# Ledger of designs, part 6: peptides against a protein of PDB entry 5HOI

Target 1, 351 residues: chain A of PDB entry 5HOI
Amino acid sequence: FRYMPFSPAGTPFGFTDRRYLTMNEVGYVSTVKNSEQYSITVSFFDVGRFREYHFEDLFGYDLCFLNEKGTLFGQSKTGQIQYRPHDSIHSNWTKIIPLQAGERITSVAATPVRVIVGTSLGYFRSFNQFGVPFAVEKTSPIVALTAQNYRVFSVHYSQFHGLSYSLSELGTSSKRYYKRECPLPMSLPNINSDMKKDANLDYYNFNPMGIKSLFFSSYGDPCIFGSDNTLLLLSKWRSPEESKWLPILDSNMEIWKMSGGKETTDIHVWPLALAYDTLNCILVKGKHIWPEFPLPLPSEMEIRMPVFVKSKLLEENKAILNKKNEIGADTEAEEGEEDKEIQIPVSMAAE

## One batch from the design tools (peptide; made by RFdiffusion4, then SolubleMPNN)

Design b1_p8_4_s1 (from b1_p8_4, 4 letters changed)
Fold by OpenDDE base, seed 5:
Structure b1_p8_4_s1 (fold): chain B 351 residues (1-351), chain A 8 residues (1-8)
Amino acid sequence: as target 1 above (351 residues)
Amino acid sequence: SSFAEQIK
């Protein structure tokens, strides 16, 4: 297994010279290859609140985290990190994270009050927003990080135990755990199903865990969006005995419902954030499961518990058709049109 | 545009 640099909603280069380093509800960070250097652009959805900026990257930053106050960059191999405030009043700072032989920075996160660095050897490094170090902790290997205020959601990978997660609060004097290396019930990418499309091979080579993004909801609940396109939310995390992962959205099923029950293989949800009861996302049209350039406008998708499975709706519709045919004996069943639009119950059709 | 209008 190879640990790869992870950033929330980051995209591969594919066959292009450009990619998104990260994107969320605040904006998107892109990088373009220019010979041996890169040009980075930090763009925002609220163009009235923020001004787009760019700079030349001589280091080849492959890690990024965007927040409302600044952008954190990292280079997974060299251990270099840079924080760039959006406001010119605050100075940029750069640091080198000491890495052991073969160690990589696997993920970085930044809030207005904390900077976090996670590594392939499970070193968890915490800093304030000015890059002053607080602590170094040894955990299981870190594969993804996100943070909100003082809280950190970390995803860990072990070859023996698979995926685990931690939820912690980084106070001034101590780290508090709400959850510590608990099992994460997220499905890993299935090589046989997900890689049958050559276009997806590039994505899973870029992101072997298939974690499209992870974030905190507007209510401060940890969220993760995997390769199965299901949004998982950690409910009741303050109560250790009551805490559970809730599948609050199956985005493939919502697309299928919105298409009138048509199999759409060219429409994909790319997650940005969860605000209240809506997933902020990019609707991706085309061959790739990730957004290309230019970036489409963000869309909102209402969260719904995936109580109904496509197979069950197909069985129920077949049962309704069979009951209609038992009542109406004389109509020749023309076998031929398998492409009959599945009547989605009106209560499940998106208004 | 609603999400449904973008899928159409």
Scores: peptide ipSAE 0.017, ipTM 0.657, DockQ to the pose 0.659
Fold by OpenDDE base, seed 3:
Structure b1_p8_4_s1 (fold): chain B 351 residues (1-351), chain A 8 residues (1-8)
Amino acid sequence: as target 1 above (351 residues)
Amino acid sequence: SSFAEQIK
C-alpha cells in the first residue's frame, strides 16, 4: 500500500502533460509539465468575480485546495506548502512542513481562516490563513482533507480498520471534535471489477482510495463521493448519537434514468460541490472517468435518495414487455427489442 | 432538464 497525495476532484496526468490539481464550485487548478518545471493556472467559474492567473512551479506541487480567497499548494515529498491569495493585496506565503523519513503530505485544505495539512503518518497540522501554526496533533494516517470556515472533515486510513472520518472545529484556543475517527461506510475500489477497464487503472494508481472528492455542503454537512459514484452526506453530525451517512445520490442510477434506462459506459459524474439540493458536477463524456482538457461547463444534478433498485425496475419492465407481447402476439410488429426506452415510473421522477 | 439534454 502507498499513500498518494489527494486533492478534491484532482485528476491524473495519464498519458498527457497536464492534469487538474483540484476543482470545486469556485474553479479549477491545472498544471502542465514543462520539462523539469510546471506551469500552474488557477481558473474560476465566476469570471466576473475572479481573474484567472498563472505562475511557474519549480517545486512540482501535487496537492492543491481552492477556496474563494486563495489557493493552497503542497508538495507531498518535500513538505513545501504555498498559499496564494487571489487578491494581489495579500501576500503569498511559503512554508516547509517538517516530514519524517518516508512521511508524505497526503492532503491539504484551506479556508479564509485556516490552513490544514495532513500526512501519511497522521500528523494533523493547523495554521491560520497567514501560515501561523496553531497545533500539531497525531491521528490515524490522513488520506483526505476538506474544510469550511473553522470546520475540518478528515478521512483516515488504517490497513487494519479501513476508512474512518473525523469532523472537527478549529477554534483559536482548542480543537473540538464532533466525530473522531469513526468508521466511514464508503466502499473502496474493487480491484477485480473496477480495474478491469484499463482506463480506470491510471485513476486508481493515482487515487487508490477512489475518493473522487469530499466537501462541505452549503449547509455545512460533510460530503464524500467515492468510486461507487454515490454521494454520501453526514446528517445530524451535531448530535453524535443521531449522526448517520445518507446516500443522497447514486449518480450511476441518475445517469441510467436520464439515458432512458440504457447502460452508458462513457458518461461519468465528476463531483464539484453540493449547493442546497443540487450536486454541482462535471459531466465527463468519454473513456476516462475524469475530466480532460478543456474542462466542460459544470452541470447540476438534483439529489435523490436511491429508493429504487435497478434490477427490480428491469424485471418489472421485462414483465410489462412480456405481457404486451402475450397480448400483442396477433400483431406482426417486429419492433426490435433493443430500442425500447425503459419507462421509468412517474413516481421516480416526482420526488 | 439541462442535464438530461446533455446526456442525449
Scores: peptide ipSAE 0.016, ipTM 0.686, DockQ to the pose 0.659
Fold by OpenDDE base, seed 2:
Structure b1_p8_4_s1 (fold): chain B 351 residues (1-351), chain A 8 residues (1-8)
Amino acid sequence: as target 1 above (351 residues)
Amino acid sequence: SSFAEQIK
């Protein structure tokens, strides 16, 4: 296994000179290769609140985290990190994270009050927004980080135990755990099924865990969106015994509903954020499961627990058709092709 | 309130 740099909703280069380093509800960070250099652009969805900016990257930043106050960049191999406030009033700062031989920064996160660096050896490093260090903790190897205010959601990987997660709060003097290296019930990418399409191979080489994104909801609940295109929300995390992962959206099921019950292989959900009861996302059209350039406008998907199974709906529709035929309704059973439009029950249609 | 407290 090789640890790869993870950023929320980051995309691979593929066969292009450009990629998204990260994207969320605030905006998107792109990088373009120019020989041995990179040009980074920080773009925003709210163009009235924020001004787009760009800079030349001589370091080859492969890690990024965007928040409402600034952008954190990281270089996974060198250990360099840079924080760039969006406002010109505050200075940029750069720091080198000391890395051991073979250690990589695997993820970075930033809030208006905290900077977090996670590594392939499980070093969890915390800083304030000015790059002043608070602590270094040794954990299981970190593969992904996100943060909101003082709270950090970390994903860990062990070859023996698979995926785990932690939920912690970084106070001024201490770290509190709400969850510490608990099992994460997320499916890993299945190489044999998911890689049969060459277009997906590039993505899983870029992101071996298949974590498209992780974020905190508007209510401060940890969310993760894996390769199965299911949005998991950590419910009741304040109660150790009641805490559970809820599959609050099957995006493949929602795409299937939106298509009128047709199997679509050219529409993909790319998660940005969870705001209230809606997943903010990019609807990606095409062969790649990730957004290309230009970035489409964000879309909203209403979150719903996956209670329906496609096979049962097919059986129910067949049973309805058979009953209509028995009642002597001269509706010729058009031997319509295998791509039978499934009448989605009105209760399943999004209003 | 967590989101999961509002879905009920």
Scores: peptide ipSAE 0.011, ipTM 0.527, DockQ to the pose 0.035
Fold by OpenDDE base, seed 4:
Structure b1_p8_4_s1 (fold): chain B 351 residues (1-351), chain A 8 residues (1-8)
Amino acid sequence: as target 1 above (351 residues)
Amino acid sequence: SSFAEQIK
């Protein structure tokens, strides 16, 4: 196992010189490799509110977090971080995070009021928006971070204990935990099934945890989207005893419904954000599970709890077809492997 | 309220 730099909805280079460092509801950050240098572009979905900008990256930033006020960059190996406000009124700042031998920055997050750095040794470093440090805490190894206002959602990994999560609030005087290193019920990528396709190998080498993204919802609930393409939302996190992960969207099921019950293997959901009752996402069509260039327009997908198991619906429809064929046994029904349109039950189409 | 409190 190797700790890799994680950024929300970041993409690998693959066989190209270009990738997305991060993307969310605000926009997308791309990097292009130019010999020994990189050109970074910060693009926005709201072109009326924000102006696209670019700069030369001499450091090879491999970590990024975008918010409405600025972009945080990080270099996982050197420990360099840079915050770039979108507004020219505020100055850029750069800092070196002290790293131990073999330590890596694994994730960074930024809000308008906080900067957070997580490492492969579990150092959790907090700063204000000007790069003034608050604290250093030792946790389990951090693999992913997101933040909203003063709240931080952190994902931790141990080879012995698997995935855990923390939810904390970074006040001015102290860090409060709502959740501290609790088990995260997210499936890890299945090496044997998912890595058989070369296209998926590049992604899982880039992101071994299969965490496509994590974010806070518009209501401030922690969300995570794993390799199983299920959106998990942390419900009732203010009450430790009542807190639970809700599977609020099975995106594979939704794509299956939208296809009229056809097996589609070339359409993928790439998560951006959760706004109210809709997942903002990129619908990716093609061989790769991640968006390439140019970026498709964002799509909205309505939140639906996975009530139905695709396999059961397939079995039921197959059993209905077999019963029809047993009654009609005298006609040479050409076994055309027609992609049998699975009639989605009217109850699933009317929701 | 969390989103999960509004779905109820």
Scores: peptide ipSAE 0.010, ipTM 0.518, DockQ to the pose 0.034

Design b1_p8_4_s2 (from b1_p8_4, 5 letters changed)
Fold by OpenDDE base, seed 5:
Structure b1_p8_4_s2 (fold): chain B 351 residues (1-351), chain A 8 residues (1-8)
Amino acid sequence: as target 1 above (351 residues)
Amino acid sequence: SSFSEALK
């Protein structure tokens, strides 16, 4: 297994010279390859609150984390990190993270108060927003990080134990664990199903865990969105015995409902954030499961527990159609092959 | 909803 650099909602280059390094509810960071150099642009959804900026990247940053106060960049191989505040009041800072032979930075996260660096050897490094170090901890290999305020959600991978997660709070003097390397019940990409489309192979080579994004909800609950397009939320994490992952949205099911029960293979949800009861996302149209350029406007998808199974809805609708045909048998209904849109019950239709 | 328009 090869550890790859992960950033929330980051996209591969594919066959292009450009990709998104990261995106979330604040904005999106793009990079364009020009020969041996890169041009990075930091763009925002709230153009009234923030100003877009760009710079030349001579290091080839492959890690990024965007927040409301700044952007953290990282280079997975060299160990270089850079924090760039969005305001001109605070200075940029650069630091080299010491890496062992073959070690990579696998993920970075930044809040207004903390910077976190995770590595392929499981080094967890914490800093303040000015790059002053607090601690170094050895954990299982880190594959993804996100953070909100003082809280850190980390995803770990072991060849023996699969995926695990930690939820911690980074105080000034100590790290508190709410969860420490607990099993993460997320499905890994299935090579045989998910990679049958050549367009998906490039994505899973870029992101072998299939984690499209991870974030904290507006309520401060850890969220993860995997290759199965299911949004998982960690419920009751303050109570160790009661804590569980909830599948709060099956985005494939919601797209299927919105299409009138048609199988859409060209519409994909790209997760940004969870705000209250809505998933902020990009609707991707086309062959790739990731957004291309230009970036579409964000869309909102209401969260709904996947209580209904597609097969049951298809069976119920077939049973309703058969009953209508048994009652209507005396009228020569011309068998027009009209693509009979599956009437989704109003209670299941997104308003 | 705005979402159903974005799918069209």
Scores: peptide ipSAE 0.012, ipTM 0.641, DockQ to the pose 0.704
Fold by OpenDDE base, seed 2:
Structure b1_p8_4_s2 (fold): chain B 351 residues (1-351), chain A 8 residues (1-8)
Amino acid sequence: as target 1 above (351 residues)
Amino acid sequence: SSFSEALK
């Protein structure tokens, strides 16, 4: 296993010279490789609120986190980080994170009030928005980070224990844990099943954990979207005894419903954020499970717990068809065996 | 919804 740099909804280069470093509800950060340097563009969905900007990257930033106030960049190998406010009022700042031999920055996160750096050795480093350090804590190896305000959702990986997560609040003087290195019930990518298509191999080489994104919902609940395309939400995290992961959306099931029950292998959900009851996402059409260039407009998908089993819907439709044929036995209308689209119940059709 | 239009 190799610790790879993770950024929320980041994409691989694949066979191209360009990729998304990160994307979320605020916007998307792209990088283009130009010989030994990179050109980074920070783009926004709300073009009325924000102005797109770009700069030359001489460091080869492979980590990124975008928020409403700025963009945090990181270089996984050198330990360099840069924070760039979106406004011109606040100055950019750079810092070198001290790394041990073989240590990598694996993830970075930034809020308007905190900067967080996680490493492959489990060093959790916290800073304010100006790069002033608060603390260094040693945890299990960090593979992903996200943050909202003072809260941090961290994903950890151990070869012995698999995936775990922490939920913490970074006060001015103290770190509070709501959850500390608890088991994360997310499936890892299965090399044998998921990598049967060469197009997926590049993605899992880029992101071995298969975490497409992690974010906080608009309600401040930790969310994670894995390789199984299921959105997990951590409910009741304020009550440790009641806290549970809810599969609030099976995006493969929703695509299947919207296709009239046809198997589609060329439509993919790429998660951005959870706003109220809707997953903000990019619908990716094509061979790659990640968005290419240009970025499609974001789409909204209503969250629905996967209560329905595909096989049961197929059986119910067969039973409805058989009943129609029993009632219609007196009218010899040879309506041909055209591929009878699965009547998805109207209550399951996404409007 | 915007999603059903994006699938077409």
Scores: peptide ipSAE 0.012, ipTM 0.652, DockQ to the pose 0.750; fails the geometry check
Fold by OpenDDE base, seed 4:
Structure b1_p8_4_s2 (fold): chain B 351 residues (1-351), chain A 8 residues (1-8)
Amino acid sequence: as target 1 above (351 residues)
Amino acid sequence: SSFSEALK
C-alpha cells in the first residue's frame, strides 16, 4: 500500500496533461502541466460572487482544498503548503511542513478559520487561517481530511485496522473529539472487480482508498462517498451512543433507476456536496469514472435510503412481463420488442 | 418529511 495525496473529488491526470485538484459546491481547481511547471486555475460555480483566477505553480501542488474564502494548496513530498484567499484583502501565505523521511502530506483542509494538514505518519497539524500553528497531534495515518468551520472530519488508515474516522472540533484552546479513530464502515476498492478496467486502474492508482469525496453536509454532518458509490452520512454524532453511518444514497441504484433498470457502465456520479436532501454532483458520461474537461454543470440527485433491492425489482418486473406475455399470447399481434421501461413503484418517489 | 426525521 502507498499513501497518496488526497483532495476531495480530485481527479487523476490519466493520459492527459490536466486534472482537477479538487472540486466541491464552491467550485473546482484545475491544474495543467506546462513543461516543467503547472498552471493552476481556481474556478467557481457562482461566477457572480467569485472571480476565476490562475497562477503558475512551480512546486507541483498535488493537494488542494477549496472553501468560500480561499484555496489551500499542498505539495505532498516537499511539505509546502500555500493558502490563497480569493479576495485581495488578505495576503497569500506559504509554509513548509516539516516531514520525516518518507512522510507525505496525505490531505489538507481549510475553513475560513482553520487550516489542517494530515500526513502518512498520522501527524495532524492545525493552524489558523493565517498559518499560525495551534498544535501537532500524532494519530493513526491520515488518508483524507475535510473541515467545516471548526470541525474536522479525518479518515485514517492502518494496515492492521483498516479505515477509521475521527470527528473533532478545533477550538481556540483545545481539540475536542466527538469521535476518535472509530471504525469507518466504508468498503475499500476491490482489486479484482474495480481494477479490471484500465480506466479504473488509473483512478485507484491515484486514490487507493477509493474515497471520491468527503464533506460536511449543509447541516454539518460528516459525509463520505467511497468506491461503492454509496453516500454515507454520520447521523447523531453529538450523541456517542446514537451515532451511526446512514447509507443515504446508493448512486448506482439511482443511475439504474434513471436508466429504466438497464445496467449502464458509462454513467457515473461524482460527488461535490450534500445540501439538505440533495447530493450536488457531476454526472460523468464516459469510460472514466471521474469528470474530464470541460467540467459538466453540476446536477442534483435526491438522497434516498436504499430500501429497495435491485434483484427483487427485476424479479417483480419479469413476473409482470411474463403475465403480460401470457395475456398477450392469445392475440398474435407482432408488437415488437418495445423497451418496456421498468415501472419503478410510485412509493420510490419522494415522500 | 420521513427522511429528514430519519436523519435527525
Scores: peptide ipSAE 0.008, ipTM 0.537, DockQ to the pose 0.037
Fold by OpenDDE base, seed 3:
Structure b1_p8_4_s2 (fold): chain B 351 residues (1-351), chain A 8 residues (1-8)
Amino acid sequence: as target 1 above (351 residues)
Amino acid sequence: SSFSEALK
């Protein structure tokens, strides 16, 4: 296993010269290889609120986090981080994170009030928005970070314990834990099934944990979207005993329903954010599970807890078809192989 | 409606 730099909804280069460093509800950050340099563009969905900007990257930033106030960049190997406010009133700042031999920055996060750096050795470093350090804590190895205001959702990986998560609040004087290195019930990529598709191999080499994104909902609940394309939400996290992960959306099931119960292998959900009851996402059409260039417009997908098991629906539909065929077998009607649309019960069709 | 159109 190798710790790879993670950014929310970041994409691999694949066979191209370009990739997305990160994307969310605010916008998307792209990087293009230009010989030994990179050109970075910070683009926004709300073009009336924000102005796109670009700059030359001499460092090869491989970590990024975008928020409404600025963009945090990081270089996983050198430990360089840069914060770039979107507003020209505020100055850019750069800092070197001290790394041990073989240590990597694995994830970065930024809010309007905090900057967080996580490493492959489990160093959790917190700063204010001006790069003034608050604390250094040693945790289990950090593989992903996101943050909203003062709250941080961190994902940890241990070879012995698998995935865990923490939810913390970074006050001015202290860190409070709501959850500390609790088991994360997210499915890891299955090397034998998911990697057999050549198109996915590049992605899992880029992101071995299969975490497509993690974010806070509009209500401030931690969300994670794994390789199984299930959106997990941490419910009741303020009550340690009542806190649970809810599978609030199976995006494969939703695509399957919208496709009339046909197996689609060329449509993929790429998560951006959860706003109220809708997943903001990119619908990716094609061979790759990640968005290419140009970026499609975001789509909204209504959250629905998976109540139905696909296998049972397929068995019930087969049983209905077999009963129709047994009743129809006495009449020589040449009912051609019409593509019998799987009648998804109207209650399961998205309005 | 909008999502099913984006799938077409």
Scores: peptide ipSAE 0.012, ipTM 0.628, DockQ to the pose 0.628

